Peptides against a protein of PDB entry 2Q3Z. Designs and how they scored, part 34

Target 1, 272 residues: chain A of PDB entry 2Q3Z
Amino acid sequence: YVLTQQGFIYQGSAKFIKNIPWNFGQFEDGILDICLILLDVNPKFLKNAGRDCSRRSSPVYVGRVVSGMVNCNDDQGVLLGRWDNNYGDGVSPMSWIGSVDILRRWKNHGCQRVKYGQCWVFAAVACTVLRCLGIPTRVVTNYNSAHDQNSNLLIEYFRNEFGEIQGDKSEMIWNFHCWVESWMTRPDLQPGYEGWQALDPTPQEKSEGTYCCGPVPVRAIKEGDLSTKYDAPFVFAEVNADVVDWIQQDDGSVHKSINRSLIVGLKISTKS
Target 2, 254 residues: chain A of PDB entry 2Q3Z as posed
Amino acid sequence: YVLTQQGFIYQGSAKFIKNIPWNFGQFQDGILDICLILLDVNPKFLKNAGRDCSRRSSPVYVGRVGSGMVNCNDDQGVLLGRWDNNYGDGVSPMSWIGSVDILRRWKNHGCQRVKYGQCWVFAAVACTVLRCLGIPTRVVTNYNSAHDSNLLIEYFRNSEMIWNFHCWVESWMTRPDLQPGYEGWQALDPTPQEKSEGTYCCGPVPVRAIKEGDLSTKYDAPFVFAEVNADVVDWIQKSINRSLIVGLKISTKS

## One batch from the design tools (peptide; made by RFdiffusion4, then SolubleMPNN)

Design b1_p11_2_s4 (from b1_p11_2, 8 letters changed)
Fold by OpenDDE base, seed 5:
Structure b1_p11_2_s4 (fold): chain B 272 residues (1-272), chain A 11 residues (1-11)
Amino acid sequence: as target 1 above (272 residues)
Amino acid sequence: SLEQRPVSEEA
């Protein structure tokens, strides 16, 4: 989880699981230096360098910083996400074969955001950075991954009397989503939550005002302990949300239908 | 597909 430089990332759909080879390259020349630059341009460092540096011994702190800095939202982060198939002014997310080129491009262009990434690219870069910093990390793929926007642990679709979905499906389910899990102790929590921690660098929801996510104990998610920091409800919903169809009738009445045909969450954790 | 996309209603 720290020493492996090459691996596979799972993609596709629950029905058609695929993988791609990925070069994490955490030990390639200059990559560690780039990871340190990433830390040195984070908003917390810019606000108070001494305080930020004093906390870099904490993988909890560093993990949260990295989850925010891998995306360019809110800061001078690495990657700009794009999902509309219009990648002509950059690199298609599907073109990347490793983290090294992305990180080098970012650094060599003055920490300008790299175009473009999607979930597995964000996750892979985060994995590289965290491994560089000595934090055991693996990429995780979750098929039928929910994006809960209102923290109610539901994916809600609104339908008219004809069954037509209303709105833009902003609260939705991805065919797949990738994030990382990092191994660390959690001295900031009660005993028992050491081990794998979920971190999500894809800019989906803000956590404490920043597009970052985690770390949250995988155990807490498994056990449904949503009180644990950070972002347990969101990560829980990614793998456990219920799908609800709200059907509005002509008379204005609303009926709830649980969609049993779509199962949220099929998590695959990569081996080292 | 290698691209991340919303789950289709047909899926």
Scores: peptide ipSAE 0.442, ipTM 0.884, DockQ to the pose 0.524
Fold by OpenDDE base, seed 1:
Structure b1_p11_2_s4 (fold): chain B 272 residues (1-272), chain A 11 residues (1-11)
Amino acid sequence: as target 1 above (272 residues)
Amino acid sequence: SLEQRPVSEEA
């Protein structure tokens, strides 16, 4: 997980799983230096360099910083996300074949955000950075991945009496979503939560005011311990959310219905 | 295409 520089990232849909080769390149020339620059431009370093540096021995701290810095939201982070198929003023997310070019572009342009990324690009860059910093990390793909926006562990659709979806879908399910899992101890938690920790660098929801996510023990998610920091409810929902239809009747009453046609979550962890 | 996109409820 630390030494592998080339691998595959899973994409597509649950019924049609695809993959692409990816060059993580954590040991290529200059990549470590770029990872260190990434740490040195993070908001916590800019606020108090001594305090930030003193905490870099903690993979929990570093993982959370990297999760936030891989996206350019709220900081001088690496990637700008875009999902509307209008990539003419940058690079299509589908064009990337590795993390190295992205990181080099970011650094060479004065730490300006690179256009553009989607989930697997964010995850892959985070994987590169974390591996470069000595943290065992793998890319994870979750098919039918939920994005819960109101922290109720549900994906909610509003429907009229005829079952037609009303308004814009605020909450949604991705065909696939990628994040990373990193191996670390959790001295900040009760015993037993060491091991794989989920980190999600794709800017989806704010955590403590910053677009970052995790680390959260995979074990906590599996066992349903949603009190476990960081961001357990959100990560839990990505893989376990139920889909609910709120059906409005003519009299103004609302009926809650479980939508069993949409099954959230099919997680695939990479072996390298 | 292999882009990330919302699922269709009818898919």
Scores: peptide ipSAE 0.442, ipTM 0.884, DockQ to the pose 0.482; fails the geometry check
Fold by OpenDDE base, seed 3:
Structure b1_p11_2_s4 (fold): chain B 272 residues (1-272), chain A 11 residues (1-11)
Amino acid sequence: as target 1 above (272 residues)
Amino acid sequence: SLEQRPVSEEA
């Protein structure tokens, strides 16, 4: 989890699981230095360098910073996400084979955001950075992964009388989603939440004003302890949300229907 | 494709 430089990332769908080889490359030349630059350009450092540096001994703090800095939202972060199949002005997310090229491009272009990433790219880069910083980390894939935007643990679709989805479709389910799990103690929590912590660097929702997510104990998610910092409801929903259809009838009434055909969550953790 | 996409687009 720290020493392995090559691994596999799971992709595809629940019915058709795929994997790709990935070079995390945490020990390649200059990568550690780039990870330190990443910390030194984070908003918290820029606001108060002394305070930021004093907290870098905490993997909880560092993990949260890294989850925010791997995406370019809100800061000088590493990757710009894109999902519309229009990648001509950058690199297709599907073209990356490792984290090293991404990090080097970012640094070499003055910490300018790299185009483009999707979930596994974000996760893989975060994994590299966290490993560089001495935090045991693995990439996790969740098939049928929910994006709950209103913290109600539901994915809600509004439909007309013909079953057509209305609105902006802001809440949705990914065919797959990747994030990372990092091993750390949680002295900021009650005893028993040490171990694997979920961190999500893909910019999905803001946490305390920044596109970041976690760390949250995997145990808390399994046990349904949604009060646990950080972002337990969101991560819980990714793997456990129920799907609801709100169907408008001809008379203007709305009918609630549980969508049992869309089952959220099938998580796969890697062993290395 | 290994592209991440909404389930609604795959189904």
Scores: peptide ipSAE 0.440, ipTM 0.891, DockQ to the pose 0.445
Fold by OpenDDE base, seed 2:
Structure b1_p11_2_s4 (fold): chain B 272 residues (1-272), chain A 11 residues (1-11)
Amino acid sequence: as target 1 above (272 residues)
Amino acid sequence: SLEQRPVSEEA
């Protein structure tokens, strides 16, 4: 989880699981220096360098910073996400084979955002950075992964009488989603929440005003303790949201139907 | 494709 530089990332769908090889490269030349630059350009450092540096011994603090800095939302972060198949002005997310080239490009272009990433790219870069900083970390893939935007633990579809989706399609389920789990103690929480912590660097929802997510104890998610910081409801929904179809009839009546054909969540943790 | 997609677009 710290020493392995090559691994696999799971992709595809629940019915067609695939994987790709990935070079995390946390010990390659200059990568640690780039990770330190990442910390030195984060918003918390720019606001108060002394306070930021004093907290870098906390994997909880560092994990949250890295989650925010791997994406370029709100800061001088590493990657710009894109999902519309228009990648001609950058690099296709599907073409990356490792974190090293991404991090080097970011640094060599004056910490300008690298185009482009999707979930596994964000997760893989976060994994590299966290490992460089001495935090045991692994990439996790979740098939049929929910993106809950209103914190109600539901994925809601609004449909007309013909079953056609109406209105905003912002809430959705990904075929797969990737994030990371990092091993750390949680002195900021009640006893028993040490161990694997989920962190999600893909810019999906804001946490305390920044596109970041976690750390949240995997145990808290498993046990349904949604009061646990950080972002327990969001991460819980990723792996176990309920799918609701709101059916509007021509007469204006609306009724709720649970979509039992689509089950949210099938999590696979990597061994490296 | 290895692209991340909404499930509704894969059907």
Scores: peptide ipSAE 0.444, ipTM 0.892, DockQ to the pose 0.441

Design b1_p11_3_s1 (from b1_p11_3, 7 letters changed)
Fold by OpenDDE base, seed 1:
Structure b1_p11_3_s1 (fold): chain B 272 residues (1-272), chain A 11 residues (1-11)
Amino acid sequence: as target 1 above (272 residues)
Amino acid sequence: DYQDMPNDLEK
C-alpha cells in the first residue's frame, strides 16, 4: 500500500462495475517534493509553521491536512471539482491517467488549482500524497454512495401524492463515490480503533470549517460509533444512510413511502 | 469505456 505505484480504480455502478488503470507514481521524480510543498502551503502552516511541523509526525494530523489540501476549496489546494460536463477551460476529469501529471501541473503553475477533478481523481491524488508521506493508503469505491447534507443519516426525497419528486434534490446518492483509507494508529481515541481510517478529499461537506473529511476508523463506522472523530456521521451515512421518500398530501400531511428499491452502500476496497 | 461514465446521481 506504499510501494505500489500502478493500480486500478473502480468505477461505474453496482450492476456494471468498471475499473481504470491509474499511475499513482509516488516514487517518480519530484513527486515527494511536491507533496512537501503541499504541506508547506496548507493554512495551518501559514498560520503557525512551528506548530504545523511539530504535528507532521502524526498520520492523523497529516491525513486530515491532505484531505483538505487535495481539493482547492478554502486554500491553495490541488484540484477543482466539476460535474456538469463543461470542461473546455481545463482538462476533463475522465482524461487523467495518473496523479503525477496533476501534481506537476499544480506545482508548475504556482500551486494554482488544477481543472478538473471528480471523486476518483481526488481520491487518487490523496492516495499518492499519503503514500509519498509513508502512510499506507488505498483507494475505496462505494457504489450508491450517499451524501447526507443535514446530518440525520437519511437521504430524503419529497414527492407529491402522485409520486413525483418536488423541487430540487437537497441530498443525493452517487452512482459511485471514491475516497481513501489509510492505515494508522489512533492514540487520540480509545483503544481498538487502530487500522484503516477513512479520509474523503472530495469537497462534499465542511468539517470544522474546512472542506475535509476524516480520518475516522473504519471500525467505528462498522460498529456505528458516530461519536468518533473525525466526521463519523458523514462517513457512516455514505455507506449506511436510509433513503426516505416523503409523500406530501394536499392537506399538508406527510407519510413515508416504502417502495424505495435503492439501497445505499456497496464498498469495495482495492488491494493496490 | 470509463470516459462515458462520469460521476452521476443514481436517483
Scores: peptide ipSAE 0.045, ipTM 0.729, DockQ to the pose 0.154; fails the geometry check
Fold by OpenDDE base, seed 3:
Structure b1_p11_3_s1 (fold): chain B 272 residues (1-272), chain A 11 residues (1-11)
Amino acid sequence: as target 1 above (272 residues)
Amino acid sequence: DYQDMPNDLEK
């Protein structure tokens, strides 16, 4: 998980699983230096360098920082996300074949955001950075992945009496979503939560004011312990959210219906 | 209801 530089990232859909080769390249020349630059431009370092540096021995702390810094939201992070198929002023997310070019572009352009990324790109770059920093990390793909925006563990659609969706779909289900899992101890938690920790660098929701997510014990998610830091409810919802339709009738009444045709979550973890 | 990318590639 640390030594492998080449791997595969799973994509597509639950019915049609695809994969692409990816060069993580954590040992290529200059990549470690770029990862250190990433740490040195993070908001916590800029606020208090001594405090930030003193905490870099904690993979929990570093993982959370990396999760926030891989995306450019709220900081000098690496990647700008885009999902509207308008990539003419940058590089299509589908064009990347590895993390090295992305990181080098970021550094060479004065730590300016690289256009563009999507989930697997965010995850792959995070994986590279974390591996560079000595944290065993793997990319994870979750098919039918939910994005819960109001922390109720539901994906909610508002529909008229004819079943037509009303308003903007704020909450959504991705055909697939990628994040990373990193191996670490959790001395900040009760015993038993050591092991794989989920981290999500794709900017979906803010955590403590910044677009970052995790680390949260995979075990906690599996067992439904939503009290564990960080961001357990959000990550739990990605793999376990229920879909609810709110159907409004002409008389103003609203009917709640569980949408059983939309099943959230099918996680695949890489083995290397 | 799934948010599918045009090329079946999401986030």
Scores: peptide ipSAE 0.032, ipTM 0.724, DockQ to the pose 0.261; fails the geometry check
Fold by OpenDDE base, seed 2:
Structure b1_p11_3_s1 (fold): chain B 272 residues (1-272), chain A 11 residues (1-11)
Amino acid sequence: as target 1 above (272 residues)
Amino acid sequence: DYQDMPNDLEK
């Protein structure tokens, strides 16, 4: 998880699983230096360099910083996300074959955001950076991945009496979503939560004011311990959210219905 | 919310 420079990222859908090869390239020339630049331009360093540097020995701290800095939201981060199929002024997310070119472009253009990324690109770059910094990390793919926007562990749709969606969907389920898991101890938590920690660099929701997510123990998610920092409810919802339909009737009443046709979550952890 | 993030669209 540190030494492997080439691997595969799972994509597609639960019914039609696909994969792409990816060059993480954490040991290629100059990549470590770029990762250090990433740390040196993060908001916490700019606010208090001494404090930031003193905390870089903590993989928990570094993981959270990297989660925030891989996306360009809120900072001089690496990638700008885009999902509307309009990529003419940049590089299509589907065109990337590795993290190295992305990181080099970012650095060579004065830490200007690279256009464009989607979830697997964010995850892959985060994986490269974390590996460079000595943190064992793997990319994870979750099919039918939920994006809970209001922290209620539900994906909610409003429908009329005919079952038609009313208005624009605010919450969503991705056909697939990627993030990373990193191996670390958690001295900031109660004993037993060492091991794999989920980190999500795709800018989906803010955590403590920044578009970042995690680290949160995979064990906590598995056991349903939603009080565990960081962002346990959000990550839990990605893999376990229930889908609810709010059906408006002719008389104006609204009925709650569990949508059992939409099953959230099918996680695959990569081995390379 | 991130404006460039569509809902329920394939990546």
Scores: peptide ipSAE 0.027, ipTM 0.700, DockQ to the pose 0.099
Fold by OpenDDE base, seed 4:
Structure b1_p11_3_s1 (fold): chain B 272 residues (1-272), chain A 11 residues (1-11)
Amino acid sequence: as target 1 above (272 residues)
Amino acid sequence: DYQDMPNDLEK
């Protein structure tokens, strides 16, 4: 989880799992230096360099910073996300084959955001950075991954009397979503939450005002301890949200139905 | 394999 530079990222769907090779390249020339630059341009460093530096010994702190800095939202982060198939002014997320080129582009262009990334790209870059910083990290793929936008642990669809989805699909289920898990102790939490921590660098929701997510103990998610920092409800929803259909009838009545055909979450943790 | 389809599972 630290030494492996070549690996695979799982993609596709729950029914048709695919993978792509990925060069994490955490030990390639200059990559560590770029990771250090990433830390030095983070908002917390800019606000108070001394305080930021004093906390860099904490993988919890660093993990959270990296989660935020891998995306360019709110800061001088690495990647700009885009999902609308309009990539003409950059690089298609699907074309990347490794983290090294992305990081080098970012640094070489004065820490200008790299266009473009999607979840696996964000995750892969985060994985590289965290590994560079000595934090054991793996990419995780979750199929049927929920994006809960209102923190109710539900994915809600509004349907007419014929079952047709109405209005904006504000909440969604990704065919797949990628994030990372990093191994660390959690001295900031009650005992027992050491181990794998979920971190999500894809800018899905803000956490304490910044597009970042985690670290949250995988154990906490598994056990349903949603009070555990950071962002336990969101991560929990990604892997375990219930899908609710709100069916509006012609008479204006609304029927609530649990959609049991849509099972959220099928997580695969990479070993390479 | 991309994320351009919200709620792609409904297809």
Scores: peptide ipSAE 0.033, ipTM 0.725, DockQ to the pose 0.125

Design b1_p11_3_s2 (from b1_p11_3, 6 letters changed)
Fold by OpenDDE base, seed 2:
Structure b1_p11_3_s2 (fold): chain B 272 residues (1-272), chain A 11 residues (1-11)
Amino acid sequence: as target 1 above (272 residues)
Amino acid sequence: SHSVMPNNPEE
């Protein structure tokens, strides 16, 4: 989880699982220096360098900083996300084969955002950075992954009487989503939450005003303890949201229906 | 690639 530089990332769908090879490259020349630059341009460092540096011994703190800095939302982060198949002014997310080229491009262009990333790219870069900083980390793929936007643990669709979706799909289920799990103690929590912690660097929802997510104990998610920091409800929903259809009738009545055909969550943890 | 699951009411 720290020493392995080459691995695989799972993709595709629950019915058709795929994988790609990925070079994490955490020990390649200059990568550690780039990771340190990433820390030195983070908003917390710019606000109070002494305080930020004093907290870099905490994997909880560093993990949260990295989850925010891997995306370029809110800061001078590494990657710009794009999902609309318009990648002509950059690099297609599907063309990346490793984290090293991405990090080098970011640094060499004055910490300008790299175009473009999607979930596995964000996760892989985060994995590289965290490993480089000595935090055991692995990429995780979740099939049928939910994006809950209103923190109610539901994916809600509004439908007419014919089942047609009304309005924009703000909440959605991805065919797959990737994030990372990092091994750390949690002295900031009650005993028993040491071990794997989920971190999500894909900019989906803001946490305390920043596009970041976690760390949250995997144990807390498994046990349904949504009160623990950070972002337990969001991560819980990614792997276990219920799907609800709000069916609107012509008479103005609304019927709530549980969509039992859409099952959220099938998590695969990588060994490398 | 990362994509939204089909939202088919017939599912």
Scores: peptide ipSAE 0.025, ipTM 0.687, DockQ to the pose 0.109
Fold by OpenDDE base, seed 3:
Structure b1_p11_3_s2 (fold): chain B 272 residues (1-272), chain A 11 residues (1-11)
Amino acid sequence: as target 1 above (272 residues)
Amino acid sequence: SHSVMPNNPEE
């Protein structure tokens, strides 16, 4: 997980799984230096360099910083996300073949955000950075991945009496979503939560005021311990959310209906 | 590419 520079990222859909080759390139020239720059431009370092540096021995702390810094939201992070198929002023997310070019572009342009990324690009760059920093990390793909915005573990749609969706879909289910899992101890938690920790660098929701996510023990998610730091409810919802339709009737009443046709979550991890 | 799943009974 630290030594492999080339791998595959799973994409597509649950029914039609695809993969792309990806060069993580954590040992390529200058990449470690770029990862250190990433740490040195993070908001916590800028606020208090001594405190930030003193905490860099903690993979929990570093993982959380990297999760926030891989996206450009709230900081001088690496990637700008875009999903509207309008990439003319940058690079299409689908054209990237590795993390190295992205990181080099970011650094060479004065730590300006690179256009553009989507989930697997965010995840792959995070994977590279974390590996560079000595944290065993793998990319994870979750098919039918939920984005819960109100922390109720539900994906909610409002429908009229004809079943037509009303208003904007604030919450959504992605065909696939990628994040990373990193191996670390969790001395900040009760015993038993060491091992794989989920981190999500795609800017979906804010955690403690910053677009970052995790680390959260994979075990906690599997066992449903939503009190576990960090962001357990959000990550849990990505893989386990229920879909609910709120159907308004002619008389103005609202009926709750569980949508059993939309099954959230099918997680696969890489072996490399 | 990253896209939203259709919200219909077929999926």
Scores: peptide ipSAE 0.023, ipTM 0.684, DockQ to the pose 0.116
Fold by OpenDDE base, seed 1:
Formats: C-alpha cells, sequence, structure tokens
Structure b1_p11_3_s2 (fold): chain B 272 residues (1-272), chain A 11 residues (1-11)
C-alpha cells in the first residue's frame, strides 16, 4: 500500500463496474514537501504550531487533519468539489489521471484550491498524502453509497399518494462513492479496533465543526458500534443505511411504501 | 462520473 504509486480506482455502478488508472505518485519529486506544506497550513497548526507538531506522531490525528485538508472547505485545503457538470473555469474532475498534478497545482498557486474534484479525486489525493506520511492507505469504492444528513441511518424519500417524489432530495444515494482506509493502531479506543480505519475527505458532513470524516475502525462499522469515534454513524450509513419511501396522505399522515427500495452498500477495497 | 442514483423499485 505505501509502496504502490500506480493503481486503479473503481467507478461506475454495482452492475457495471468501471475503473480508471491513477498515479498516486507519493514518491515523485517534491510530493513529500507538498504534503508537509499541507500539514503546515492546517487550522490546528495555525492556531498552535507546537501542539499540532507534537501530535503528528499520531496517525489518528494526522489522518483526521488530512481528511479535512484534502477538501478546501473551512481551510486552505487542496480541492474544491463540484458535481453540476459545469467545469469551464477549472479542470473537469474526470480529467485527472493522478494526484501529483493536483498537489503541484495547489502548491504552485500559493495553496489555492484546485478546481475541481469529486469523490474519487478527493480519495486519491488523500491516499497519496497519507502514503507520503508513512500511513498504509487504500482507496475504497462503495456502490450505492448513502449520504445520511439527519443521522437516523435511513435514506428517506417522501412521495404523495400518486408516488411522486415531494420536495428536494436532501438525502441521496450515490451510484458510487470513494473514500480511503488507513491502517493504524487506535490507542484512543478499546482494544481490538486497530487495523483499517475509514477516512472520507469528500466534504459531505461536518465533524466537530470541520468538513472531515474519521478515522473510524472498519471493525466498528461491521459490528455496528456507532459510539466509536470518529463519525461512526455517518460511515455506517454510507454502507448500511436503509432506504425508506414514505407516502404522505392529504391529512399529513405518512406510511411506508410497499415498493422495494434500493439496497445500499457494495464496498470494494482496492489491493493497489 | 459521480451521480445521484434515484430509488428505483424496479431494480
Amino acid sequence: as target 1 above (272 residues)
Amino acid sequence: SHSVMPNNPEE
């Protein structure tokens, strides 16, 4: 994982899996220096450099910082996300072939956010940075990935009596979503939660006031331990949320539809 | 590309 510089990222749908080649390039010239700059411009360093630096020996701490800094939300992070197919003022997320160009652009433009990223771009850049910092990391693709916004572990759709969807879809299921898993010990948790930890750098929900996610033990997600820091409920929902279709009656009452809902979650962990 | 998949009961 740490030594692999070239690999594939899985995309598409559960029925039609696609992949793209990706150059992670963690050992290319100047990339480590850029990763160190990323740490040195993070909000925690700017607030208290000594405290931040003292905590960089913790992969838990570093992983959480990187998760937040790969996106440009709330900080001088690397990538701006965009999903509306209007990329004329930047680079299409689909045009990237590796993390190296993105990181170099970010640095060379004075740590200005790079336009644009989507989930696999965020994940791939995070993977590069974490690998540079000596943390074994892999990109993960989850098909039919849920985004739970109200922390109820459900994706809810409201329909009228005719089956028409009402209002904006606040919650959604992605055809696919990418994040990273990093290998680390968890001395901050009870024994047994060492191993793969999920981190999601795509800005979806705030965690402790910052657009970041994780690290959370993959084991905790598998076992349904939602009390485990960080962000266990959100990550659990990405892979396990139930979809509920509600039928709203004229009197305001709601009942569950009998219609079959989309099954959430088909996770693929990369070997490269 | 990354896109929202609507709930489709026919699948």
Scores: peptide ipSAE 0.020, ipTM 0.654, DockQ to the pose 0.110
Fold by OpenDDE base, seed 4:
Structure b1_p11_3_s2 (fold): chain B 272 residues (1-272), chain A 11 residues (1-11)
Amino acid sequence: as target 1 above (272 residues)
Amino acid sequence: SHSVMPNNPEE
C-alpha cells in the first residue's frame, strides 16, 4: 500500500465492472517535494505555520489536510472537478493515466488548479500524496454510491405520473464513486478504531467549512457509529443510503414507486 | 465515466 506505484482503478457499474491502469508514481523524482509543497500551501499552514507543522506527525491531521488539498475548492488545491463534458480548456478527466503528470502540472504552474478531475482522479492523486507521506493508502471504488446532501441517509427522487424526475437532483447516486482508505491509528477516538480510515477528496460536501471528508474508521461505517470523527454520516450514506422513488400525482398525493430500487453500495478495495 | 444514476429501470 506504500510501495506499489502502478495499479488499477475500478470503474464502470456494478453489473459491468471495469478498470483502468494507473501510475501512482509516489517514488518518481520530485513527487515527494510536490507533496510537501501541497502541505505548505494548505490554509492551515498559511494561517499558522507552527501549529500546522506541529500536527504533521499525525496521519489523522495530514489525511484530512490532503483530502481538502487534492481538490481546489476553498484553497490552492490540485484539481478542479468537472462532470459536464466541457473539458476544452483543460484535460478530460478520462485522459489521465497517472498522478505524476497531474502533480507536476500543478506545481509547475504555481500551484494553479489542474483542469480537470473526477472522483477516481481525486482519489488516485490523494492516494499518491498519502503514500508519499508514508501513510498506507488504497483507492476504493463504490458502485451505486450515494451523495446525501441533507444528511438523512436517504436518496429521494420525485417523479411525475409519466415517470419523469421532478425537482432538484442535488441528491444523487453515482454509477461509481472513488475515494481512499488509509491505515492509521486513531488516538483521537476510543480504542478499536485503528485500521482503515475512509477519506474522500472529491468535493461533494463541506466538512467544518471545507470541502474535505474523513478520516473516518471503516469499522465505524460498518457498525453504524455515526458519531465518529470525521464525517461518518456522509460516508455511511455513500455506502448505505436508502433510495426512495416517489410518484407525485396531480392531486398532490405521493406514493412510493414500485420500480426496482437500486442497492446503494458495492465497495471494492484495491491492493494496488 | 462518472455519471448520475437516477433510480429507474433503465439504469
Scores: peptide ipSAE 0.023, ipTM 0.663, DockQ to the pose 0.116

